# Peptides against a protein of PDB entry 7BDX: the designs that were tried, part 126

Target 1, 212 residues: chain A of PDB entry 7BDX
Amino acid sequence: EMGAAACTLLWGVSSSEEVVKAILGGDKALKFFSITGQTMESFVKSLDGDVQELDSDESQFVFALAGIVTNVAAIACGREFLVNSSRVLLDTILQLLGDLKPGQCTKLKVLMLMSLYNVSINLKGLKYISESPGFIPLLWWLLSDPDAEVCLHVLRLVQSVVLEPEVFSKSASEFRSSLPLQRILAMSKSRNPRLQTAAQELLEDLRTLEHN

## One batch from the design tools (peptide; made by RFdiffusion4, then SolubleMPNN)

Design b2_p16_3_s1 (from b2_p16_3, 8 letters changed)
Fold by OpenDDE base, seed 2:
Structure b2_p16_3_s1 (fold): chain B 212 residues (1-212), chain C 212 residues (1-212), chain A 16 residues (1-16)
Amino acid sequence: as target 1 above (212 residues)
Amino acid sequence: as target 1 above (212 residues)
Amino acid sequence: MKGLLAEDLLPKGLLA
């Protein structure tokens, strides 16, 4: 209970750039993010056994951790820190996104995808995550999720890859050969306006790349 | 481990007034400080049984909680919140300071005394804590501690009472009749310069009150 | 560019 409450408050205040700088300026940051990855991994592994209630303190704790990582990655110095010093955490997030089934832990998936998107704003971060083994298959696996917010954030991450020629050129062949075009086209007709817009924009960006 | 790490980071950033305002501006503050008191109490109660290593994650967690309370109380809006909405936490701190033996949990005592001192900057807070049952005997119990930092912060809290005529007049008879004058005189000869100064200043303030 | 903040996913009442 108390751990979840403290972590939730830390998540709330981590929306400030000054707070992110304070977190990273201390000597505790490396250890904190190392333990964060381990804690998130332990939580996801526990789901295959006992049906943990999603409203549990444990779930809230892990959501807050993922929120903190997201908010740290929202800031330039935070992205730099994660990409340089906490790559194991990024590897963990990628792994966990693959381990979770469609419809499972939707909120956590959204937060992890938001964190990866934020990391992808840094070209070094985008290169790192896009070169991770199975990254392209992972994107398509995540697009099979029934949740519109999960799919929205997958499309945003796909767009980050597509909009960076240096990164896209390395995976273009695999990307084009495996692209779930019918799924993205279905999303462009979604009743969810955010999902609809993201799918339409991605389709336009892809068309532009085929003509260039 | 992770809870202690998160709480330690929250403690670090709570030194900012903006962060304190953010903590209090949310709907989680009341619950957080309620659980904080319960957690601190549970920790102190656990000391009578298993020798918890003071360097444990549990100890670090409770130190961080006490640090957060101290930093919240350092700010005017934080003092107002604690005195108006979290009096049970203040009651808990007073109780725990009485329950701990001389030399036991020195760091926690210091943090709790610092929090009470900060609360005493608000006249309403000073009135509340000084009117608590057994407050004057508690001060003298704490002055029996072998640790100079504990004694220093007790003397500061005593000074806050002495320097407020409206508060001191209500307890002046009990205070004067029970004052451990020889102990304070011994502290005025301490090799610790901070303790020496605090004891000397308090003795001067007390002399001024006897002549007025 | 500023990244996405996880504010909207916070429990109601905490800072977005």
Scores: peptide ipSAE 0.122, ipTM 0.734, DockQ to the pose 0.218; fails the geometry check
Fold by OpenDDE base, seed 5:
Structure b2_p16_3_s1 (fold): chain B 212 residues (1-212), chain C 212 residues (1-212), chain A 16 residues (1-16)
Amino acid sequence: as target 1 above (212 residues)
Amino acid sequence: as target 1 above (212 residues)
Amino acid sequence: MKGLLAEDLLPKGLLA
């Protein structure tokens, strides 16, 4: 209980850039984010079968950790820190996103995807995550999720790849050959306005790339 | 491990007034400080005999909690919050300070005493803690500690009482009758300059009160 | 570009 409460407070205050700077300016940041990855991995591995997110202290604790990572990645110095000094955490996030089934741990997936999106704002971060083995298949796996919010954040991450020629050129053949176009087209007709817009924008970006 | 790390980070960033305001402005502060008291109590109760502070995750976690309380109490709005809305935590701190033996959990004692000193800056806070049953005997018990830093913070808390006529008048008879004058005089000759100064100042304040 | 903040997913209460 107390650990979850403390972590939740830390998550809440990490929405401030100054707090992120304070976290990273200390001598404890490296260890903290190392243990964060391990803790998240242990949690996901403890899930039996199709178990949904339990409203437990353990779940809340892991959500808070993922929230902290997201908020750190929202800041330029935080992105630099993660990409330079905590790559194992990024690898862990990518792995865990692959280990989770569609519909499983939806909130955690969203937070993890938000963190990756934030990292993708940095070209070095985008290069790192996009060059991860199985990244393109992982995107399509995640896009099979029934949750609109998961799919939204996947589409945003896909858009980050498509909009960066230096990154897209390296995976263009694989991307084009495996693109779940029908799924994205279906999302462009979603009743969820955020998902609908994101899917439409991505389709426009893809059309622009095919004509160039 | 992870809980201790998160709490330690929260402790570090709570040195900022803006972070304290953010903690207290949320809907989670009451519960957090309630659980904080319970956690600290459970830790102290788990100590067998003369066990010193172990360099453990549990100890570090409790230190971080005590540090957070101290940093919250360092701010005016934090003092108001503690005195108005978290009195049980103050009661717990007073109780735990009494439950610990001289030389036991020195760092925790220091942090707890620092928090009480911070609370004593507020007249309402000083009234509350000084009106606690056994407060004067507790001060003398704590002043028997062999650690100079513990004694320093006890002397500071005693000084807060002595310098406030409205508070001191209520306990003046008990205070004068039980004053460990020889112990304070010995501290005024300490090789620790901070302890020496604090003891000298308190002796001067006491002399001034006897002549008025 | 400002990153996404994970504020909207903060639980309204400490789950003890």
Scores: peptide ipSAE 0.132, ipTM 0.731, DockQ to the pose 0.206; fails the geometry check
Fold by OpenDDE base, seed 3:
Structure b2_p16_3_s1 (fold): chain B 212 residues (1-212), chain C 212 residues (1-212), chain A 16 residues (1-16)
Amino acid sequence: as target 1 above (212 residues)
Amino acid sequence: as target 1 above (212 residues)
Amino acid sequence: MKGLLAEDLLPKGLLA
């Protein structure tokens, strides 16, 4: 309970750039983000057995951690820190996104995807995550999720890859060969306007890439 | 470990007024500070049995919590919040200060005393804590501590009482009858310059009150 | 560019 409360407060204040700088300016940031990954991993592993109440203090704790990572990644210095000093955390997030089944831990997935999207704003971060083993299959795995919010953030991440020629060129063959076009087309017809727009924009970008 | 890390980060950033405002501006502050008191109480109660390693994650956690309370109380809005909405936490801190033996949990005592001193800057806070049952005996109990830093913060708290006529007048009889004058005189001769100065100033203030 | 903030996903209300 206390841990969840503290993390939740830290999450809330981490929306400020000044707070992110303060977090990262200390000598404790490295350990914090390392343990964050371990904690999230332990939580996901625990889901294979006990029906963890999604409303538990533990889930709240992990959500807060994922929120902190997201908010840190929203800031330039935070992205730089994560890419330079917390690559293991990024690896863990990618792993956990792969380990979770469609429809499982939707809120956590959204937060983790948001963090990866934010990291993808940094070219070095985008390169790092996109060069991770199984990244393209992971995108499609995540895009199979029935949750529109998960899919939205996946599409945003795909967009980040597609819009960066240096990154896209390295995976273009695999990307094109495995692209779940019908799924993306279905999303472009979604009743969710955010998902619909994201899917449409991605389809337009993909068409542009085919003509170039 | 993760909880201690998160609390430590929160402690670090709580030195900012803006962060304190952000903490208090959320809907989670009340619960956080309530659980803070419970957590600190549980920790102190655990000391009666197991030699809790002062270097444990649990001790670090509690130190961080006490640090957060101190930093919140350092700011006007934080004092107002504590006095208006977290009186139970103040009661708990007073209780724990009484439950701890001289020389026991020195660092925690210092942090808790600092928080009470900060609260005492607010007249409403000063009234509240000084009107707590056994407050005067508690001050003398704490002043018996062999640690100079504990004694320093006790003297500061005594000073806050003495310098506020409205508060001092209510306890003046009890205060004068129980004043450990010889102990304070001994502190005025301390090799610790901060303790020496604080004791001297208090003695001067007490002399002024005897003449008025 | 500033990334996405997770503010909208912050739990509202008293922590259980």
Scores: peptide ipSAE 0.132, ipTM 0.730, DockQ to the pose 0.217; fails the geometry check
Fold by OpenDDE base, seed 4:
Structure b2_p16_3_s1 (fold): chain B 212 residues (1-212), chain C 212 residues (1-212), chain A 16 residues (1-16)
Amino acid sequence: as target 1 above (212 residues)
Amino acid sequence: as target 1 above (212 residues)
Amino acid sequence: MKGLLAEDLLPKGLLA
């Protein structure tokens, strides 16, 4: 309980750039983010057994951790830190996104996807995550999720790849051959306006790339 | 482990006034500080059994909690919050300071005393803690501690009482009759310059009160 | 570019 409370407060205050700088300015950041990955992995591995109540202290704790990672990645120095010094955490996030079934741990998936999107703002981060084994299949796996927010954040991450020629060129063949176009087209007709807009923009970007 | 890491980071960033305001601005502050007191109490109660390694994750967690309380109390709005909304925590800190033996959990005692000192900057806080049952005996119990930093922070708290006529007048008789003058005089000769100065200043303040 | 903050996903209360 107390750990979840403390972590939740840390999550809340991590929305401040100054707090992110303070988190990273200490000698404890590396260890913190290392343990963060391990903790999230342990949590996800535990889900296959007991139906962990999504409302448990443990769940809240893991959500807060993912939130902190997201908020750190929202800041330029945080992205640089994660990409340079906490790659194992990024690998863990990618792995966990693959391990979670559609509809499972939606909130956690959203947070992890938000963190990856934030990391993708950094070209070095985008390169790193996009070169990860199974990245393209992972995107499509996640795009099969029934949750609109999961899909929205997947589309944002896909767009980050598409908008960066240096990254896109490395995987363009696989990307084009596996693109779930019908799924994206369906999302462009979603009742969720954010999802609809994101899907439409991505379709426009893809059309632009085909004509170039 | 992860809880201790998160709490330690929260402790570090709580040195910022903006972070303290953010902690208190949420609807989670009351619960956090309530659980904080309970957690510290549980830790101190556990010490009588197993020699908890002072370097344990549990110890670090409790130190971080006490540090957060201290840093919150360092800010005016934090003092107001603690005095108005988290009195049980203050009562817990006072109780735990009485339960700990001389030389036991020195770092925790220092942090708790620092938090009480910070609270004592607020007249309402000073009144509250000074009117707590056994407050004067507690000060003298703590002043028997072999640790110079413990004694320093006790002297600071004593000085806060002495410097406030409205507070001092209520307990002046008990204070004067039980004052460990020889102990304070010994501290005024300490090799620790901070302790020496604090003891000298307190002796000067006491002399001024006797001549008035 | 400013990253996304996870503020909107913050629970309103500590889950007891």
Scores: peptide ipSAE 0.133, ipTM 0.731, DockQ to the pose 0.217

Design b2_p16_3_s2 (from b2_p16_3, 5 letters changed)
Fold by OpenDDE base, seed 4:
Structure b2_p16_3_s2 (fold): chain B 212 residues (1-212), chain C 212 residues (1-212), chain A 16 residues (1-16)
Amino acid sequence: as target 1 above (212 residues)
Amino acid sequence: as target 1 above (212 residues)
Amino acid sequence: MKGLLASELEPKGLLA
């Protein structure tokens, strides 16, 4: 319990840019983010067995960790830190997103996707994650999720790839050949207005790329 | 490990006033400080058995908790929160300071004393802790500690009592009759300049009270 | 672009 409480508070305060700078300015940031990935991985590996109560202290702890990573990645120096000094954590997040089944651990999946999206705001971060093995298949795997928020954050990440010619050009062939167009078109008709808008914008961006 | 890392980061960032407000502005502050005391108590109770490595994750976790309490108490709204909403934590800190033997768990003792000193900056906090059962005997018990930093923070807390007539008057008889004057005089000759100064100032304050 | 956030903050005593 106490660890989850402390981590949850740290998550809450990490929304401040000043707090993120303080987290990163200390000598313990590297260790923290190193073991963060390990903790998240251990949690996800434990899910294939016992129906972990999503409201457990362990779940809350892992959600808070993912929240902290998101908030760190929300600021420029945090992104630079993650892509330079905590690549293993990014690799772990990508791996865990692949390990989680559609509909499984939605809250964590959303937080991890938010983290990756934030990382993708930095061109170096976007390059790193997009060059990860199986990145494109992973995006489509995640787009199969029944959750609208999961899909929304996947679409945002896809948009980050599409909007960067230097990144998109490296995988454009695979991207186009595997694009779940029917799924994205279905999302453009979603009752969720955020998902609908994101899908529509992505379809517009894709059309623009086909004509150029 | 991960809990200790998160708590240590929270401790580090809690030096910011903004972070303390964030901690307190959330709906989880009460729960956090409620279980903080329990965690500290459990740790101290475990010390009478196995030689807990002072560098253990558990020790580091408890030190971080005590550090957070100190930093929360460092600001006015934090003091007000603790004295209104987390009195059990203050009671726990007082109890644990009594349970710890001289020379035992010095780092934790220092942090707890810093917390109480910070609480004592607020008249309401000072009243609360000074009216706690056995407070004066506790001060003298702590002044018997061989550690100069422990003694320094005890002297600061004693000074807070002495400087507030409304507080001092309630226990002046007990205070004067039990005052370890020889111990304080010895501290005024300490090689530790901070301890020396604090002891000397307290002796001056006491002399001023005797002449008034 | 500012990243997406989660939140909250207040004042001064001895900092540990």
Scores: peptide ipSAE 0.197, ipTM 0.710, DockQ to the pose 0.326; fails the geometry check
Fold by OpenDDE base, seed 3:
Structure b2_p16_3_s2 (fold): chain B 212 residues (1-212), chain C 212 residues (1-212), chain A 16 residues (1-16)
Amino acid sequence: as target 1 above (212 residues)
Amino acid sequence: as target 1 above (212 residues)
Amino acid sequence: MKGLLASELEPKGLLA
């Protein structure tokens, strides 16, 4: 309970760049982000047995942790820190996104995907995550999710790859051969306007890349 | 571990007024400060049995909680919040300061005393704590501590009472009858310059009150 | 680009 309350407050204030800098300027940041990955992993592993109440203090705690990572990654210095000093956390997030079934832990997936998207704003971060083993299959696995918000953030991450020639060129063969085009086309017809727009933009970007 | 890490980061960033307002502007603040008191109380109760390693994650967690309360109380809106909405926490801090033996949990005592001093900057806060049952005996109990930093913060709190005529007048009889003058005089000769100065100033303030 | 922020203001006592 207390940990969840403290972490929730930290999540709220971590939306400030000044707070992110203060978090990272301390000697405790490395330990915090290391334990964050372990805590998130332990939570996901616990889901294979007991249906943790989605509204549990443990769920709130893990959501707050994922929110903090997202907010840190939203800032340039935070991205640099994560990519330089917390790569294991990024690896853990990628792993957990793969371990979760479609429809499982939607809120956590969204937060983790938002964190990866924010990391992908940095070329070094995008390179790191896109060169991770199974990254392209992971994108398609996540795009199979029935949840529109999960799919939206997957499409944003796919777009980050597509819009970076240096990254896309390395995976272009695998990307083109495995692209779930019918799924993306279906999303471009979504009733969710945010998902619809993201899918349309990605389809336009993909068409542009096929002509170049 | 994770809770201690999160709480330590929250403590660090709570030194900012902007962060304190962000903490208080959320709907989670009440719950946080309620659980804070319970957590601190549970920790102090655990000391009666197992010698908790002072450097334990639990100790660090409770120190961070006390630090957050102190930093919140350092800000006007934080004092208003604590005095209006978290009086139970203030009561708990007063209780815990009484429950701890001289020399026991010095760091926690210092943080709790700093929080009470900060609360005492607000007249409403000073009235509330000074009207608490056993407040004057508690001051003298705490002043018996062998630690100079504990004594320093006790003297600061005593000075807050002495410098507020509306508060001092209500307790003046009990205060004068129980004043450990010899202890304060001994502190005015301390090798610790901060303690020495605080004791000298308090003695000057007391002399001024005897002539008025 | 700046990410998502949380806010607010005003005055100081003893910091721990």
Scores: peptide ipSAE 0.191, ipTM 0.709, DockQ to the pose 0.235; fails the geometry check
Fold by OpenDDE base, seed 5:
Parts: C-alpha cells; structure tokens; sequence
Structure b2_p16_3_s2 (fold): chain B 212 residues (1-212), chain C 212 residues (1-212), chain A 16 residues (1-16)
C-alpha cells in the first residue's frame, strides 16, 4: 500500500517540468529508472495469461511507474535522458508491449505507448525505438487490440514513423508489405472520434507517401 | 527496492514548496499521510531492542517518509494541513520518538524531530504537540541521547516552547521541576558548535524567564 | 517562515 501511495504522488507531481528536472538532476535517477523497468517486467511476467487487469495496489504501483516514465518523456531533457542513459527501460517497454495479449492490461499499454510516443518526438528517440528488433510487427500486434485507446496511441506512434523520412526510408519495404490496411480503414470508420481522426490522418499521410 | 526508490525521489522533490502544494492539493494526501504514520509505526515496532540502524531499503523507505513529512511541515500550508487533517501522524511521531531508545535510529529521530520543530513554527502546531500527554518527559528522554544532532533538534523544540508564553505558561511548573539543567549545561560546553550555541541560547532564554 | 528542509529531484512530456 505505502509504496503505491508514494509512487502515485510522485506520478502526480511529475506532471511538472520542474519536478522532472529535479528527478533527473539527482544522483538516483539512473537507479530509479533501472528498477522501474525491472519492476514492470516482473509485474507483467506475474500475470496469468487470461487474467483481467486487477484493481490492486500492485497494479496501481506499476501504473504510477509507467505514468512517471510518460511524464519524464514529455519534456526534451527527459527524452534525452531516457534515450542516452535508460535505453534498457525503452527496450523493456517494447518487450512488455509484445508480451501482453490484446485486451490485457489496457491502461498499462496506453501509458507505455504514451511514453514511446513522447520519446518518438525526439529524432534520436524515434531512431532508437524504430530500429529495435521486431518494431514493425509489434505495431501491428498492438493494432489488433480491441481497445480504441490502445489503437489510438499505436496509430500516433505509426504516424511518428511515417512523418520522419530518415526513419521511414529504412523500414519502408517492411512497412508497406505488412501494413494492416483493412484494420486502419476500419478504424477510420470508428464511432470513437479521436480514433477515427487519427486513422484518417494516417491514411492521408500514407497516400501522400505513395505519390512521392 | 522500488518503493524505497520512488519514495526517495518524492522526498527529494518535496524540498520545493510547489511540489508540497501539489501533494496537498490532490485527493490522495490524507490517505498518504495516514499510511505514512502506520508504516513508520510498523517499522519501529519491528526493530529488535538493541539492533543498530540498518542500511536497508526498509530503513531508507521510512527515512524518505519522515523526510517528506519534514518538508511538508517546512511551509505554512503544510503545517496547517498536518495540524488540521493529519493529527494522528503527529501523535504517531511523538509516540515513536518515545518508543526509540537513546542511540537507536538516530537519523529517523532527527527527521521526526525536524518535522515537529517545523510544526512548532505554527502556534496551533506548537499548542497541539505541547499539549500531548507526556510531551515534557519525552523532551528529556530524547535529550538523554548520545547523538549531538538528536540533542540539537530537541533543544530547538524546547526553545520553541520556552519562547511562546501562551504555551510555556501551561506547563511551566512541570518544565521547571523536571528540567535536566546539568545535561543542558554540559551541552553548552560541547565541542559541536551548533549544539553548544543552541544550549547556550536556551540557557539565556531560561534565565530571562526566571527574572520575569 | 520556511522550515528545515530534508530532500532532492528533476523534468516533463505528455502528462499521464
């Protein structure tokens, strides 16, 4: 209980840029983010295959950790720190997103995808995550999720790849050959207006790339 | 490990007044400080009588909690919150300071005494802690500690009582009859300059009260 | 009056 409460408070205050700067300027940031990755990994490995997201202190603790990572990645110096000094954490987030089944731990997937999207705002971060082994298959795996919010954050991450020519050119052949076009087209007709818009914008970006 | 790391980070950023305001403005502050008291109590109760302060994650976690309480009490709205909404925590801190033996958990005692000193800056806080059952005997118990830093923070708390006529008048008879004058006189000759100064100032304040 | 301080930390992105 106490660990989850403390971590939840830290998550709440990490919405401030000054707080994130204070976390990273200390001598404990590296250790914290190393243990964060390990803790998230241990949690996901403890999930029995078909168990729904538990409203537990353990789950809330891991959500708070993922929220902190997201908020750190939301600023330039936080992205630079994660990409330079905490690459193992980024690798862990990518791995855990692959280990989770569609519909499993939806809130955690959303937070992890938000953190990767924030990292993708930095070209160095986008290069790092997009060059990760199995990144393109992982995007399509995540896009098979029944949850609209998971799919929304996947589409945002896909858009970050498509809009960066230096990154897209390196994987364009694999991307085009494996693109789940029918799934994205279905999302462009979603009743969720945020998902509908994101899918429509991505389809327009893809059409623009086919004509260039 | 992770709980201690998260709490240590929260402790670090709580040195900011803005962070303390953010903690207290949330809907989780009451729960956090309730569990904080319970966690500190459980830790102290788990200490085997003559065991020295462990350099453990559990100890570090409790130190971070005590540090957060100190930093919250370091600002006016934090003192007001603790004195209005978290009195059980103040009662717990007073109790735990009594439960610890001289020389036991020195760092924790220092942090708890710093939090009480910070609370004593507010007249309402000083009234609350000084009216606690056994407060005067507790001060003398703590002043028997072999650690100069513990004794320094006790003398500061005693000075807060002595300098407030409305508080001192209520316990003046007990205070005068039980005052460990020889111990304070010995501290005024300490090789620790901070302890020496605090003891000398308190002796001057006491002499001023005897002539009024 | 500002009290005695006891703590340390750093920075921001998309807020969770």
Amino acid sequence: as target 1 above (212 residues)
Amino acid sequence: as target 1 above (212 residues)
Amino acid sequence: MKGLLASELEPKGLLA
Scores: peptide ipSAE 0.026, ipTM 0.693, DockQ to the pose 0.352; fails the geometry check
Fold by OpenDDE base, seed 1:
Structure b2_p16_3_s2 (fold): chain B 212 residues (1-212), chain C 212 residues (1-212), chain A 16 residues (1-16)
Amino acid sequence: as target 1 above (212 residues)
Amino acid sequence: as target 1 above (212 residues)
Amino acid sequence: MKGLLASELEPKGLLA
C-alpha cells in the first residue's frame, strides 16, 4: 500500500520538467529505474498464474511506475537518460509488450507505449528501439489488440518510424512486406476519432513513401 | 526495495516547494499521509521484537517517509495541511517519539523532531502539538537522549514553545516546575557547537522570561 | 516537442 501511494505521488509530480530533472540529478535515479524494470517484469510474469485484479495496489503501483517512465521520457534530458543509462528498462518494456497477450493489461500497455513514443521523439531513442530484435513483428502483434487506445499508441509509434527516413530505410523492406494494411485501413474507418485520425495520417505517410 | 526507491526519490524532490504543493494539490495526499503514519508506527512497533538493521530497505523507506513529512512541514501550505487534514500523523509522530527509547532510532527521531519543529513555525501547529497530552514530559524524555542531534532538535522545539507567549503561558507552571535546568546547562557546555548554541539561546530566553 | 505530462506546486522550513 505505502509503496503504491508513494509511487502514485511521484508519478503525479513527475509531470513537471523540474521534478524530472531533480529525479535524474540525484544519485538514486539509476537504481530506481533498474528496479522499475524488474518490478514491472515481475508483475507481468505473475499475471499468467494469478487473476491479478486490475485495481489492486500492486497494479496501481506498476501503473505509477510506468507513468513515471512515461513522464521522464516526455522531456529531452529524460529521453537522453533512458537511452544512455537505462537501456535495460527500454529492453524490458519492449519484452513485456511482446509477452502481454491481446487485451491483457491494457492500461499498462498504453503507459509503456506512451513511454516508447516519448523515447522515439529523440532520434537516438528511435534508433535504439527500432533496432531492437523483432521490433517490426512486435508492432504488428501489438496492433492486433482489440483496445483502441493500445492501437492508437502503436500507430503513433509506427508513425515515428515511418516519418524518420534514417530509421525507416533500415527496415523498409521488412516493413512493406509485413505491413497489416487491411487492419490499418479498418482503423481509418473506426468510430473512435483519435484512432481514425492516427490511422488516416499513417496511411497518408505510407502513400507518400510509395511515390518517392 | 522498489517502494524504498520511490519514497527516496519522492523525499529528494520534496525539498522543492513546488513539489510539495503538487503533492498536496492532488487527491492522493490525504491517503499518502494517513498510510505514512501507519507505516512509521508499524516500523517502530517491529523494533522491540526484531533486530532491525538500521540500514535495511525498510529503515530507509521509513526515513524517506519521515523526510517527506519534514519537507512538507517546511512550507506554510504543508504545515497548514498537516495541522488541518493530517492531525493523526502529528499525533502518531508524538506517540512514536514517546515510544522510542533513548538512543533508539536516532535518525528517525531527528527527522520526526525536525517535522514537529517545522510544524511549530505555524502558531496553529505549535498550539496543536503543545496542547497534546504529555507534551512537556515528552520533551524532557526526549532531552534525556544521549545523541546530540536528538537533543538539539528537542531544544529547538522547546525554544519554539518558550518564544511564543500565547503557548508558553498555558504551560508555564508545569514548564518551570519540571524544567531539567541542570541538563540544559550541561548542554550549554557541550563540545558540539550546535548543541552548545541552542542550549545557550534557550537559557537566555528562559532568563528573560523569569525577569518579566 | 513536449512529451505527454502529469503536474506541479509550493514553500520553506528545514529541509531534510
Scores: peptide ipSAE 0.191, ipTM 0.706, DockQ to the pose 0.299; fails the geometry check

